Peptides against a protein of PDB entry 6A30. Designs and how they scored, part 26

Target 1, 150 residues: chain A of PDB entry 6A30
Amino acid sequence: AQDADNVLQPIMDLLDSNLTLFAKICEKTVLKRVLKELWKLVMNTMERTIVLPPLTDQTMIGTLLRKHGKGLEKGRVKLPSHSDGTQMIFNAAKELGQLSKLKDHMVREEAKSLTPKQCAVVELALDTIKQYFHAGGVGLKKTFLEKSPD

## One batch from the design tools (peptide; aimed at target 1 L19)

Design b2_p19_8_s4 (made by RFdiffusion4, then SolubleMPNN; from b2_p19_8, 7 letters changed)
Fold by OpenDDE base, seed 2:
Parts: sequence; structure tokens; C-alpha cells
Structure b2_p19_8_s4 (fold): chain B 150 residues (1-150), chain A 19 residues (1-19)
Amino acid sequence: as target 1 above (150 residues)
Amino acid sequence: MTESEKRIKELTEKLKEAK
């Protein structure tokens, strides 16, 4: 459980910030579409991360997330004007695009068979992420999350 | 409760409030 949490924390930090923003600025239908794309991105990233040795991945995800997270600190919460919302979506999309690039740079190292312990951590992480995207029923449907290729 | 579970709950509440 703790190992899964450690793996998930950087992803959740990114997702929490972006999803909170999207929830504020997006209509429900748009939010669902964003969630679906984020789900695909996260699943694809995890698939590659699972194939990669676990130790390097936390640092890379954390470093990529940290390099881009520094820009969002200081701004006084002014209610974003419509123009500000578009820029925020663009910035969030750029951050998501960087996660996609991370996916591309994650060289498919030889699929070293995950140890049973690693498999258990991955399964727990996947279940947790499914719960995260389901968000108590306000997010994606369970049926959609279950159909996603594990 | 794991930290991840706490964050899931927090996000869930935020998303509910945004609806």
C-alpha cells in the first residue's frame, strides 16, 4: 500500500491541480472528455512505467512534474476571465503533452518480468487510479475504466 | 486510510462542488 502511494503521489499531484482547474472552467461534458484523455494518458504512462525499472520512474515523473509545477505558484486567485480560462487550458494541455513526451522517452526497456511484489503494487496502483478517475461517481464510469486495456 | 484514498476523497468533493 505505501509503495503504491509513493508511486501515485506525483501523478496525483499533477492530476489534482489540473482536474481542480478543469472542474472550475469546463462544462460537465468537456470535463468528461478531458478525464477520458487523461485516463488514456495515465494508463499509457503507467504501462510504460511498469515496464521500466521502478526506481528511475518516480524520479523522472517527479522531476518532470516539478519542473513544470513551479510556474503555477504565486498568482492571486483572481476569478479567471474567459481569456484566462483558455490560457489555463492551454497550459494544462501543454503539461499533459509533456507527460505524453515522457511516454515517448520511456524507452521500452526489455520487459523484465515484474516480480510478484511489483505486480501487486501495480494492481493496487491501477485500482487506486480507477477509483481516482471514478471520483465517487462524479468522474468516469466504472465500465469505461474497466474496458481500458490494462 | 492511505494518502491516496484521502486525495481521492478530497478530489471527489471538489468535483462534486464544481457540478
Scores: peptide ipSAE 0.260, ipTM 0.800, DockQ to the pose 0.785
OpenDDE base, seeds 1, 3, 4, 5: peptide ipSAE 0.224, 0.235, 0.259, 0.250; ipTM 0.777, 0.785, 0.798, 0.794

## One batch from the design tools (peptide; aimed at target 1 D16 A135)

Design b2_p20_1 (made by RFdiffusion4)
Pose (drawn by RFdiffusion4):
Order: structure tokens, then sequence, then C-alpha cells
Structure b2_p20_1 (pose): chain A 105 residues (1-54, 100-150), chain P 20 residues (1-20)
């Protein structure tokens, strides 16, 4: 849990003062649109940074084996990810839980 | 913690909606 907090700390420091600034000055629809968009952006950047997928093998270029995360690392990643979701739900001001769950991103 | 920050953010956002 402490490790997951440390992982999310950088992105939370960025968004906190912001998300906060918004919903204060945005219409519901405007806020929802921005959050939906920032959501896609976070999920996509994470997909393309901490978990980029894995070369000529014999003759025909095959994808290499993924280097597995340690058990502790897997757990930190799952919790941190579940936490960002709740962060964007924001207890009922952010995105709905039904939207986040079915988010293709 | 991340949980405490999420609770504080949720409270501040709800207060901002109520003020409107």
Amino acid sequence: AQDADNVLQPIMDLLDSNLTLFAKICEKTVLKRVLKELWKLVMNTMERTIVLPPSKLKDHMVREEAKSLTPKQCAVVELALDTIKQYFHAGGVGLKKTFLEKSPD
Amino acid sequence: TAEERIEKLAEELKEAEEAK
C-alpha cells in the first residue's frame, strides 16, 4: 500500500491542484469531458511506458518473452491502478464507476 | 496517503458543486 502511494504520488501532485480548480469553475458537462479525456491520456501513457510490450528468431522475427514483474511489483501495480480509478470517480463528482469499468482504455 | 488525498479531493469537489 505504501509503495502504491509512492508510485501515484507524482501524477497526483500534478492533477490535484487542477482537478480541484476545475469542477469549481466548469459546468458538469465540461468537467466530465475534461476528466474523460485526462483519463484516456493517463491510461494510454501508462500502457506505453511502464508496460511496453517486449527480434529475428531463427528466420522470421518473433516477439520476445515478457520479463515478468515480481509478485510485489504486480500487487503494487494492481493497487495503484485501482486507486487511480477511484481517484477519477472522486466519490461521485468525477467519472461514473460504470464508465471507468467499461473504459476501453 | 493516496486514500486520504482522494477523500479530501472528493470533499472539495462536492463543496464546490454545493456552492454553485

Design b2_p20_1_s1 (made by RFdiffusion4, then SolubleMPNN; from b2_p20_1, 10 letters changed)
Fold by OpenDDE base, seed 4:
Structure b2_p20_1_s1 (fold): chain B 150 residues (1-150), chain A 20 residues (1-20)
Amino acid sequence: as target 1 above (150 residues)
Amino acid sequence: SSQQRIEELTEKLKKALEEK
């Protein structure tokens, strides 16, 4: 349980911070695209966390997420004037575009065999995050979430 | 707990999407 919490907390922080902003400034279609990109990011981050650092290292997850999330400074959501909203969307799109390139930087290191405990933690975390992105059916489709982000 | 938090966040996201 604690190990899952250590994995999930940083992810949830990232998601909450980002989606709070995007939910305010984006229309539904754009928001769904953001969700898809965040899903990919989270999956990639989890994969890296599994392969390289110990799953229990909140600091590493936080660092990985922060390295990818540093672009999302708490932009004080000034209610975008129409112009400001467009710029924020543009900036967000640019950031998301950079996140999509993160795939290219994922050195496929040989997946270390996970211990049964690690597998259980990952599965729990993955299921939990899938539920979030599905959002009771109004978010991402299950079929999308079940596919490899690759 | 993470479970409680994710439920809260999920509801938050759900609400945000429904309002669009």
Scores: peptide ipSAE 0.581, ipTM 0.935, DockQ to the pose 0.583
OpenDDE base, seeds 1, 2, 3, 5: peptide ipSAE 0.574, 0.578, 0.579, 0.575; ipTM 0.934, 0.934, 0.935, 0.933

Design b2_p20_1_s2 (made by RFdiffusion4, then SolubleMPNN; from b2_p20_1, 9 letters changed)
Fold by OpenDDE base, seed 5:
Structure b2_p20_1_s2 (fold): chain B 150 residues (1-150), chain A 20 residues (1-20)
Amino acid sequence: as target 1 above (150 residues)
Amino acid sequence: SAQERIKQLTEELKKARAEK
């Protein structure tokens, strides 16, 4: 449990601020789309972290999310005017698009088999992230989250 | 805890939607 929490902290720190912002600035349909893309990003990042052994799980997830979240840095986001919100969505979409392109260039290294402990941590982390993205029913549907490749 | 953060986020998202 503590290990899973430690792995999730950087993800949750990033998502807490960004999802709250997106909830305020995005229409419901747009928000849902953003959540789906973020879900894919998180899942892909976790998959890569599991497959790429040499980087400590915590640093890799945090670094990948930070490298890709650099555009979402700590700036006092003034309550964006409608124009500013659109630009933020565009920037976020652009960043997510760049991440998708990066996936095509990353060679699938053969996944080393996870230890039973690592598997348990990953399962717990995945369940927690699913709950996070479901957000008590205001986020993504459970059926969508469950269909994502585990 | 992660569960507390999920609850907090859930409430914030609900609040943000209610304000629209």
Scores: peptide ipSAE 0.222, ipTM 0.781, DockQ to the pose 0.754
OpenDDE base, seeds 1, 2, 3, 4: peptide ipSAE 0.218, 0.203, 0.209, 0.226; ipTM 0.781, 0.766, 0.772, 0.784; seeds 1, 4 fail the geometry check

Design b2_p20_1_s3 (made by RFdiffusion4, then SolubleMPNN; from b2_p20_1, 7 letters changed)
Fold by OpenDDE base, seed 5:
Structure b2_p20_1_s3 (fold): chain B 150 residues (1-150), chain A 20 residues (1-20)
Amino acid sequence: as target 1 above (150 residues)
Amino acid sequence: SAQERIEKLTKELKEARKEK
């Protein structure tokens, strides 16, 4: 459990910041689309990372997402004014574009077998991140999360 | 914890829906 938490911390740090802002500035259907795209990106990144070097406390997932994404600032509590909102949406769209480009910069190495412990950590991490994106039912549907993003 | 973060996000998304 602790290992899975450590693996997810960098991802969740990025997602918390981005999703908090998106929740404030995006219409419901737009927000849902953003969540779906982020889910696909996260799943694809995780799949590639599992095939890459051994799982460490700091996964390449969070690092790669931060490196190739612009990342939104934490702590924006103030709701934007109408003019500020338009600019924020524009910036958010640019950031999404940068995150989607992550696929072009990720190289998959040769597949290796995971130890039973590593498999358990990955399984728990996947379950946790699914719960995160489901967000008590106000996020993505379980049926969507259970499908392959490919 | 991860669970606390899930709960926090859940709350934030619910609040965002109420404000719109």
Scores: peptide ipSAE 0.472, ipTM 0.887, DockQ to the pose 0.735
OpenDDE base, seeds 1, 2, 3, 4: peptide ipSAE 0.444, 0.437, 0.455, 0.457; ipTM 0.879, 0.876, 0.882, 0.884; seeds 1, 2, 3 fail the geometry check

Design b2_p20_1_s4 (made by RFdiffusion4, then SolubleMPNN; from b2_p20_1, 7 letters changed)
Fold by OpenDDE base, seed 4:
Parts: structure tokens; C-alpha cells; sequence
Structure b2_p20_1_s4 (fold): chain B 150 residues (1-150), chain A 20 residues (1-20)
């Protein structure tokens, strides 16, 4: 459980920073696009984490995720103006658009064999994250979430 | 806990999407 928490915390920070405000200000279609890109980012990051044991460090994962995330201030109550919101979305989209490049930089190394414990942690983390993105059926489709972004 | 936090985030996202 603690290990899963360690994996999830950076991801939650990413999600909180990038979706909380966007969920409120974006049109549904735009939001779904953002969700898809974030999903890809998360999956790619997790894959790297699996392949590269040193990335199990929370700080490293956080750093990796933050490279592609827009740090929205936690607890931001004030919605930006329409112009500000648009610019924010544009900037976010621009950053997320780099995910294709990120994929190219992923060293396709064979996934290192995980211990049963590690597998359980990853499975739990993945399930939890999928639930988030699925959002009770109003978010991303299960079929999309079950497909490898590769 | 992380689980509680993600549950909260999930709820927020769900609510936001339902309002669209």
C-alpha cells in the first residue's frame, strides 16, 4: 500500500496541477483531449519507471511528469479570464503536444522483470489511475484506457 | 492517503464532466 502511494503521489500531483482547473474551464471535447494526452504521459512515465528502477524515486517521477505538465497552483480558486484560460489551454496543449517526441525518446528497452510485489503495486496504481481517467464513465472510454499508447 | 486523494480528484473530474 505504501509503495503504491509512493507511485501515485507524483501522478496525482500532475493530475491535480493539470486537470483541476481545466476540468472546470474546458469544453468537454477539449477536456477529453487533454485527458488523453495526460493518459499517454502517465503511461509512458510508468513504463519508464518499470524499465528504469531508479525512477521509482518519487522525486524523479515527479520531475519527469512535471517536464510535461503545467504547474497549476494547487487550490487555485480564481478562474482565469476567457483570454487567460485560452492561453493556458494553448500552452498546455503545446506542452502535451510534445508527448509524441517523448515517445521517441523512450528507449524501447525490454521491461525489466518485476517482482510479484512490484507487479502488484503497478497493477494497483494502474487500476487506480484508470478509474480516475474513466471518471465513472464520463471520462475516457475503457477501451481507450486498456490500449497501450504504444 | 493517496487513495483518498485520487478519489477526491476523481469525484471532482466526474462532477466537472457531468456538468458539460
Amino acid sequence: as target 1 above (150 residues)
Amino acid sequence: SAQERIEKLTKELKEALKEK
Scores: peptide ipSAE 0.348, ipTM 0.850, DockQ to the pose 0.612
OpenDDE base, seeds 1, 2, 3, 5: peptide ipSAE 0.329, 0.305, 0.338, 0.326; ipTM 0.840, 0.828, 0.846, 0.839

Design b2_p20_2 (made by RFdiffusion4)
Pose (drawn by RFdiffusion4):
Structure b2_p20_2 (pose): chain A 105 residues (1-54, 100-150), chain P 20 residues (1-20)
Amino acid sequence: AQDADNVLQPIMDLLDSNLTLFAKICEKTVLKRVLKELWKLVMNTMERTIVLPPSKLKDHMVREEAKSLTPKQCAVVELALDTIKQYFHAGGVGLKKTFLEKSPD
Amino acid sequence: SVLPSAEERIERLQKAYEES
């Protein structure tokens, strides 16, 4: 849990002063649109940085084996991810839980 | 589940939303 907090700390320091500034000055729809968009952006960047997928093999170029995360690493990633979801739900001012769950990103 | 630090940030956001 402490490790997951440390992982999210950089992105939370960035969004905190912001998300906070918005919903204070945005209409509900405007806020929701921005959050939906920032949400897609975070999920996409994570997909393409901490978990980029894995070369000519014999003759026909095959994808290499993924280097598995350690058990502790897997757990930190799962929790941190579940935490960002609650962060964007924001207890009922951010995105709805039904939207985040069915988010294709 | 959610981390305590995230909860505190969510409370600040909720308060800022109520002040809107």

Design b2_p20_2_s1 (made by RFdiffusion4, then SolubleMPNN; from b2_p20_2, 9 letters changed)
Fold by OpenDDE base, seed 2:
Structure b2_p20_2_s1 (fold): chain B 150 residues (1-150), chain A 20 residues (1-20)
Amino acid sequence: as target 1 above (150 residues)
Amino acid sequence: MITPSVQERIEKIQKAYKER
């Protein structure tokens, strides 16, 4: 339980900040697209963290997500005009999407079999994040979240 | 600072989505 919480908190903090911002500045259709890309990014990041043994430090998931979020933090959220906001979000979503393509170039270091404890932590983390992205039905559809390749 | 629960985080996001 504690280990899962330690992994989740940095991710959730980042998601809260980003999704709250996107919810304020995005129209519904754009927001849904952003949510889908963020979901993919989170899943890919978790997958990599699981596969890459040395990155087990809680700092790395947060750092990976934060390194990619750096484009979002620096801007004093000047609410850009509706057009500019959509473009920035599209660019952010595009950047997030491009990071998913780095999947193919990371040498699958030998997938160290997760210990049963690590598996349980990951499963709990994934379930929690799925619930968060579903947001009681106002977020992503369950069917989309369930079909995302783990 | 008390870390918000997952439920509180979900509720906050739900609110943010509804306020659009």
Scores: peptide ipSAE 0.525, ipTM 0.908, DockQ to the pose 0.284
OpenDDE base, seeds 1, 3, 4, 5: peptide ipSAE 0.510, 0.520, 0.519, 0.512; ipTM 0.905, 0.907, 0.907, 0.905

Design b2_p20_2_s2 (made by RFdiffusion4, then SolubleMPNN; from b2_p20_2, 7 letters changed)
Fold by OpenDDE base, seed 1:
Structure b2_p20_2_s2 (fold): chain B 150 residues (1-150), chain A 20 residues (1-20)
Amino acid sequence: as target 1 above (150 residues)
Amino acid sequence: MILPSVQERIERIKKAYKES
């Protein structure tokens, strides 16, 4: 329970801040696109953290952003600041990459497979994150969230 | 400070999405 909370709290704080901000600054159709890209980023970050612990957070973030960032440039977002939506997502990705606690809990054993405890933490984290992106049906569809990110 | 529950956090996000 405590380990799951230690992992979830930073993720929730990140999601609360970034998703709320995106909701405020993005038109509905743009918001959905941003949410999809952010979802992919989150899932890939978690997957890479579990399967291939990055040597540096910056390298992981840079790779993820390069792979998934192409979809963000098409949206005209009314940003309240001179910051573009890409920069905001970059910051969100940076914060995710800096969640060393998630890494520490998932990577603690060099084992090729997660322990039952680690698996339970990951499952709880994934379920919680899905709920944030789904947001009772006003966010992303369940069918989208259930698919593996490309 | 007592941290908000997961459900409370989700409800805040739901509200934010509805208002957008």
Scores: peptide ipSAE 0.427, ipTM 0.871, DockQ to the pose 0.302
OpenDDE base, seeds 2, 3, 4, 5: peptide ipSAE 0.427, 0.421, 0.424, 0.424; ipTM 0.871, 0.870, 0.869, 0.869

Design b2_p20_2_s3 (made by RFdiffusion4, then SolubleMPNN; from b2_p20_2, 12 letters changed)
Fold by OpenDDE base, seed 2:
Formats: C-alpha cells, sequence, structure tokens
Structure b2_p20_2_s3 (fold): chain B 150 residues (1-150), chain A 20 residues (1-20)
C-alpha cells in the first residue's frame, strides 16, 4: 500500500494540476477529449516505465510526466480569456503530441519481468488512476478506461 | 484499497468537474 502511494503521489500531483486547470478552462466536450488523451498518455507512460528496466526510482513516472508538462507548471492560473483558453488547449495538445512522438525513440529494452510485488503495485496504481479518471462517473466512462489504449 | 489522501484528491476532482 505505501509503495503504491509513493508511486501515485507524483502522478496525482501532475494530474491534479492539469485536470483542475482543464476543468476550469475547457468546455465539457473539450475536457472529455483532453481527458481521453491524457489517459492514453498516462497509460503509455506507465507501460513504458514498467517495460524500461533502468528507472527503478519511483520518481520516474512523475519525472517523465513532469518533463513534458513543463509548459503548464509555470502558468500562474490566470483565468485565460476565451482566446487564451484556446491557446492553452493548443499548447497542451502540442505537448501531448510531442509525448506521442517520444514513443518511437524509446528503445524497448528487454522487458524485465516485474516481481510479484512490483506487479501488485502496478495493478493497484492502475486501478487507482482509473478511479481518478472516472471520478465517480463525472469523468471518463469505465468502458473507455477498461479498453487498452490503442 | 485507495488511501484517504488519494480519495480526497478524487473528491476534489469530482467537485471541479461539477462546477460546470
Amino acid sequence: as target 1 above (150 residues)
Amino acid sequence: MITPSVQKRIEKIKEAYKER
């Protein structure tokens, strides 16, 4: 439980910041799209972190997400004008798009078999993140979260 | 089992989504 919490905290910090911002600036339909893309990004990042051997540090998922989220952290949440909101969505989409391109350069190092403990931590982390994105039904649908990210 | 800390964060996000 504690190990899973330690892994989740950096992810949740990023998600809280981003989702809260998007909740304020995006229309409901736009937010839903952003949530879907962010979900895919989180899942892909987690999958890679699991597959990539060298980054044993719990900080890595948070660092990977933070390295790509650098554009969002510095913004004093000035309630953007309608024009600024569109630009922030565009910037966020651009950042998400850059993350997708990083996909091709990560050498699939030999998938180290996760220890049973690591598997349990990952499963708990995934379940928790699913619940976070579901947000009691106001977020993403369970059926979407249960599908493998294409 | 989700920690109370994580649950609180989920509830905060639920509220942020309802304010629309």
Scores: peptide ipSAE 0.460, ipTM 0.899, DockQ to the pose 0.484
OpenDDE base, seeds 1, 3, 4, 5: peptide ipSAE 0.443, 0.448, 0.446, 0.447; ipTM 0.895, 0.896, 0.895, 0.897; seed 3 fails the geometry check

Design b2_p20_2_s4 (made by RFdiffusion4, then SolubleMPNN; from b2_p20_2, 9 letters changed)
Fold by OpenDDE base, seed 5:
Structure b2_p20_2_s4 (fold): chain B 150 residues (1-150), chain A 20 residues (1-20)
Amino acid sequence: as target 1 above (150 residues)
Amino acid sequence: MITPRVQERIKRIQKAYKES
């Protein structure tokens, strides 16, 4: 449990910042699309982090996501005027686009076998992230979250 | 088992989505 919390902390920090911002600036349909793309990105990043480097206590997933997410400053989201909201959506979409391009630069290394403990941590982490994206039913549908991000 | 901390974070996001 504690190991899973440590792994999740950087991811949750990123998700809290991004999802809170997107919820404020996006209408429902756009938000749903953004959430789907972010979910795919998170899942792909997790898959690659599991397959590529050993799950070291260094939250490599969070570091990878933070290293490229630097553009989303904790701007005090003053409720932007309608014009400011459009620019924020554009910037957020641009950042998501850059993160998707990062996917193409991540080369899969040789598959490393996880220990049973590491597998359990990953499963718990995945379940927690699914609950986060589901958000009691106001986020993504469970059926979507249970499918492959491909 | 999800920690109380994570549960609280989920609740905050859930609230943000409801208020949007």
Scores: peptide ipSAE 0.373, ipTM 0.874, DockQ to the pose 0.480
OpenDDE base, seeds 1, 2, 3, 4: peptide ipSAE 0.343, 0.355, 0.338, 0.370; ipTM 0.862, 0.866, 0.861, 0.873

Design b2_p20_3 (made by RFdiffusion4)
Pose (drawn by RFdiffusion4):
Structure b2_p20_3 (pose): chain A 105 residues (1-54, 100-150), chain P 20 residues (1-20)
Amino acid sequence: AQDADNVLQPIMDLLDSNLTLFAKICEKTVLKRVLKELWKLVMNTMERTIVLPPSKLKDHMVREEAKSLTPKQCAVVELALDTIKQYFHAGGVGLKKTFLEKSPD
Amino acid sequence: TLPSVEERIEKIQEAYEESE
């Protein structure tokens, strides 16, 4: 849990002062649109940075084996991910839980 | 839920209520 906090710390420091500034000055729809968009952005960047997928093999170029995360690493990633979701739900001001769960991103 | 995240969510909720 302490490790997951450390992983999310950088992105939270960035969004905190912001998300906070918004909903204070945005109509509900405007806030929701921004959060939905920032959500997609965070999920996409994570997909493309910490978990980028894995060369000519014999003759026909095959994808390499993924280097598995350690058990502790897997757990930190699952928790940190579950935490960002709750962060965007924001206990009922951010995105609805139903939206986040069915988010294709 | 991580305590640090709960504190940040409370700030967002307070700022939203002030807007209402």

Design b2_p20_3_s1 (made by RFdiffusion4, then SolubleMPNN; from b2_p20_3 with T1M E6K Q13K E14K E20L)
Fold by OpenDDE base, seed 2:
Structure b2_p20_3_s1 (fold): chain B 150 residues (1-150), chain A 20 residues (1-20)
Amino acid sequence: as target 1 above (150 residues)
Amino acid sequence: MLPSVKERIEKIKKAYEESL
């Protein structure tokens, strides 16, 4: 339980900040698209982090997500003018896109088999993140979240 | 005190309900 919380906290902090911002600045249709892309990014990042580095207490996922998310934290959500909102979405998407570039630098270390404990933590983390994106049915559909992003 | 996962989900749910 505690280990899962330690893994989840950095991810949730990032998601809280970004999704709250997107919810405020995006129209419904745009928000849904952003959520879908962010979901794919999170899933892909988690998959890589599970396969490549040992889950150290400071999960590389949270650090990676935080490192690339830092550009967004300083934005006191001044309601951007329509032009500023588009630029903020573009910048946020660009920052999220930089997470994808990290893929090319992650040397495929041999997939270290996760210990049963690590597997349980990952499963709990995934379930929690799915619930977060589903948001009681207001967010993404369960059927979308249950599909592999590949 | 850090918000619980449940509290975070409720917060984001509310944010979505207001925007969606």
Scores: peptide ipSAE 0.428, ipTM 0.875, DockQ to the pose 0.383
OpenDDE base, seeds 1, 3, 4, 5: peptide ipSAE 0.402, 0.402, 0.416, 0.425; ipTM 0.868, 0.868, 0.871, 0.874

Design b2_p20_3_s2 (made by RFdiffusion4, then SolubleMPNN; from b2_p20_3, 7 letters changed)
Fold by OpenDDE base, seed 2:
Structure b2_p20_3_s2 (fold): chain B 150 residues (1-150), chain A 20 residues (1-20)
Amino acid sequence: as target 1 above (150 residues)
Amino acid sequence: MLPSVQERIERLKKAYEESL
């Protein structure tokens, strides 16, 4: 339990900050698109972190997410004008896109088989993140979250 | 005290509802 909470906390902090911001600045249809792309990014990041050695798990997700989150903290969310909101979404999408470029530098170390304990932590983490993206039915549909991103 | 996952979800849900 505590190990899962420690892994989840940095992810949830990032998701809280970003999704709350996006909820405030995005129209519903745009928000859904952003949520879908963010979900894919989270899933891909988690999949890679699972494949990487245990020492990188907490630090790399947290650091990857923190390096990109530092740009967002300074914004006292003045309700951006419609133009500013679009630019913020674009900047956030660009920052998220830079997370995808770290893909190419992650040496495909041989997928060390997760221990049963690590698997259980990852499963719990995934379920929690799915619940977070579902947001009691206001967010993404369960059917979308249950589909593996191709 | 760190917010529970459920509290975070409820806050997010509220933020979405306010944006609708």
Scores: peptide ipSAE 0.404, ipTM 0.861, DockQ to the pose 0.403
OpenDDE base, seeds 1, 3, 4, 5: peptide ipSAE 0.357, 0.350, 0.372, 0.378; ipTM 0.847, 0.844, 0.851, 0.853

Design b2_p20_3_s3 (made by RFdiffusion4, then SolubleMPNN; from b2_p20_3, 7 letters changed)
Fold by OpenDDE base, seed 2:
Structure b2_p20_3_s3 (fold): chain B 150 residues (1-150), chain A 20 residues (1-20)
Amino acid sequence: as target 1 above (150 residues)
Amino acid sequence: MLPSVQERIERIKKAYKESL
């Protein structure tokens, strides 16, 4: 339980901040697209963090996501004008896109087999994140979340 | 006190309902 919470907290902090912001500034159709792309990014980042040795006891996921999320924290969410909202989405998308570039610099170290305990923590984390994106059926469809991101 | 995972889900669920 405690180990799962330690893994989840940094991810949830980032997701809370970003998804709450996007929910406020995005129209419904745009929000759904953002959610889908963010889901793919989260899944890909988690997959890599599982394959790569954790650099520190802080899940590399949380640190990776936090490094790129720093630009978003300073925004006292003034309701941006329609123009400002578009720019904020663009900037957020650009920041998320930079997370994808970290992909190329992650040396494929030999996939250390997760211990059964680590596997259980990751599974619990994934299930919790799926619930977060699903949000009782208001967010992403369960069928989308159950598919492997291409 | 850090919010529980459930509290976070409920907050985001509310935010989605307001936007979606």
Scores: peptide ipSAE 0.445, ipTM 0.883, DockQ to the pose 0.375
OpenDDE base, seeds 1, 3, 4, 5: peptide ipSAE 0.433, 0.432, 0.435, 0.439; ipTM 0.880, 0.881, 0.879, 0.880

Design b2_p20_3_s4 (made by RFdiffusion4, then SolubleMPNN; from b2_p20_3 with T1M E10K K11R E17K E20L)
Fold by OpenDDE base, seed 2:
Structure b2_p20_3_s4 (fold): chain B 150 residues (1-150), chain A 20 residues (1-20)
Amino acid sequence: as target 1 above (150 residues)
Amino acid sequence: MLPSVEERIKRIQEAYKESL
């Protein structure tokens, strides 16, 4: 339980901050698109972190997401003017895009098989994140979340 | 005290309801 919480908390903190911001500044259709892209990014990042040995007890996911999220924390969410909102979305998308570039620098270390305990933690984390993106049916559709990101 | 996962989901759900 505690191990799962330690993995989840950094991810959830990032998701809370980003998704809450996006929910406030994005129109519905844009928000849905952002959610889908963020979901794919989270899934891909988690998959890689599972395949790559955790460099430190702090899940590389949390650190990776935190390094790129630092630009967003300083924004006291003044309701940006429509122009400012677009720029914020663009900047956030750019930051998310940089997370995808870290993909290429992650040396394919031999996929250390996760221990059964680690697998259980990851599964719990994934399920929790799915629930978070689903948000009782208000967020992403369950059918979308159950599909493997291509 | 860190918010529970349930509290986080509730908060984001409300945020989505305002926008979605």
Scores: peptide ipSAE 0.435, ipTM 0.881, DockQ to the pose 0.378
OpenDDE base, seeds 1, 3, 4, 5: peptide ipSAE 0.420, 0.424, 0.422, 0.423; ipTM 0.876, 0.877, 0.876, 0.877

Design b2_p20_4 (made by RFdiffusion4)
Pose (drawn by RFdiffusion4):
Structure b2_p20_4 (pose): chain A 105 residues (1-54, 100-150), chain P 20 residues (1-20)
Amino acid sequence: AQDADNVLQPIMDLLDSNLTLFAKICEKTVLKRVLKELWKLVMNTMERTIVLPPSKLKDHMVREEAKSLTPKQCAVVELALDTIKQYFHAGGVGLKKTFLEKSPD
Amino acid sequence: AEAEEIKEKLEKAVKEALEA
């Protein structure tokens, strides 16, 4: 849990002062649109940075084996991910839980 | 005041998720 907090700390420091500034000055729809968009952005960047997928093999170029995360690493990632979801839900001001769960991103 | 309430909700959500 402490490790997951440390992982999310950089992105939280960035969004905190912001998300906060918004919903204060945005209509509901405007806020929802921005959050939905920032959501897609975070999920996509994570997909392309911490978990980029894995070369000529014999003759025909095959994808290499993925280097598995350690058990502790897997757990930190799952929790940190579940935490960002709650962060964007924001207890009922951010995105609805139903939207986040069915988010294709 | 509204900004503080929103921040509190964010912090609570994060704390609840880490405690769980």

Design b2_p20_4_s1 (made by RFdiffusion4, then SolubleMPNN; from b2_p20_4, 13 letters changed)
Fold by OpenDDE base, seed 1:
Structure b2_p20_4_s1 (fold): chain B 150 residues (1-150), chain A 20 residues (1-20)
Amino acid sequence: as target 1 above (150 residues)
Amino acid sequence: DEEKKFRELLEKAIADSLAK
């Protein structure tokens, strides 16, 4: 439990600060979309960091982010809200969502077998993150969190 | 730019937390 808390604390601190801001400035539907993308990002990053060898992670993420950053310009989903801020957040969420597609590229590396202890820590961490994103019912739905393929 | 920074910070925070 303590190990899981230690692993999650930096993430939670970052999420708390940013989500508080997003909650204030975003409409509810936009906020939910942002939360979904953040969930995917967190899950993907955790999977990469835990399951994948440490050496390939930073270079591959950087390279993939650079390569895919250019292609996303054209999908103008017309968000109805006239505020420049909402469009930026939407674009942000869209870019974050594309990180889930990186899963297909990562399958090529031999997944490190987690020790039973590491598995237990990850499970506890995941439960805590799920609870956080659910946020007492005002965040993401439990069904989404449990059925997420990420 | 802020989103990119946020993503990078989040990724780093997650990576750093998991490395501990």
Scores: peptide ipSAE 0.027, ipTM 0.567, DockQ to the pose 0.047
OpenDDE base, seeds 2, 3, 4, 5: peptide ipSAE 0.026, 0.020, 0.018, 0.022; ipTM 0.589, 0.553, 0.554, 0.564; seed 4 fails the geometry check

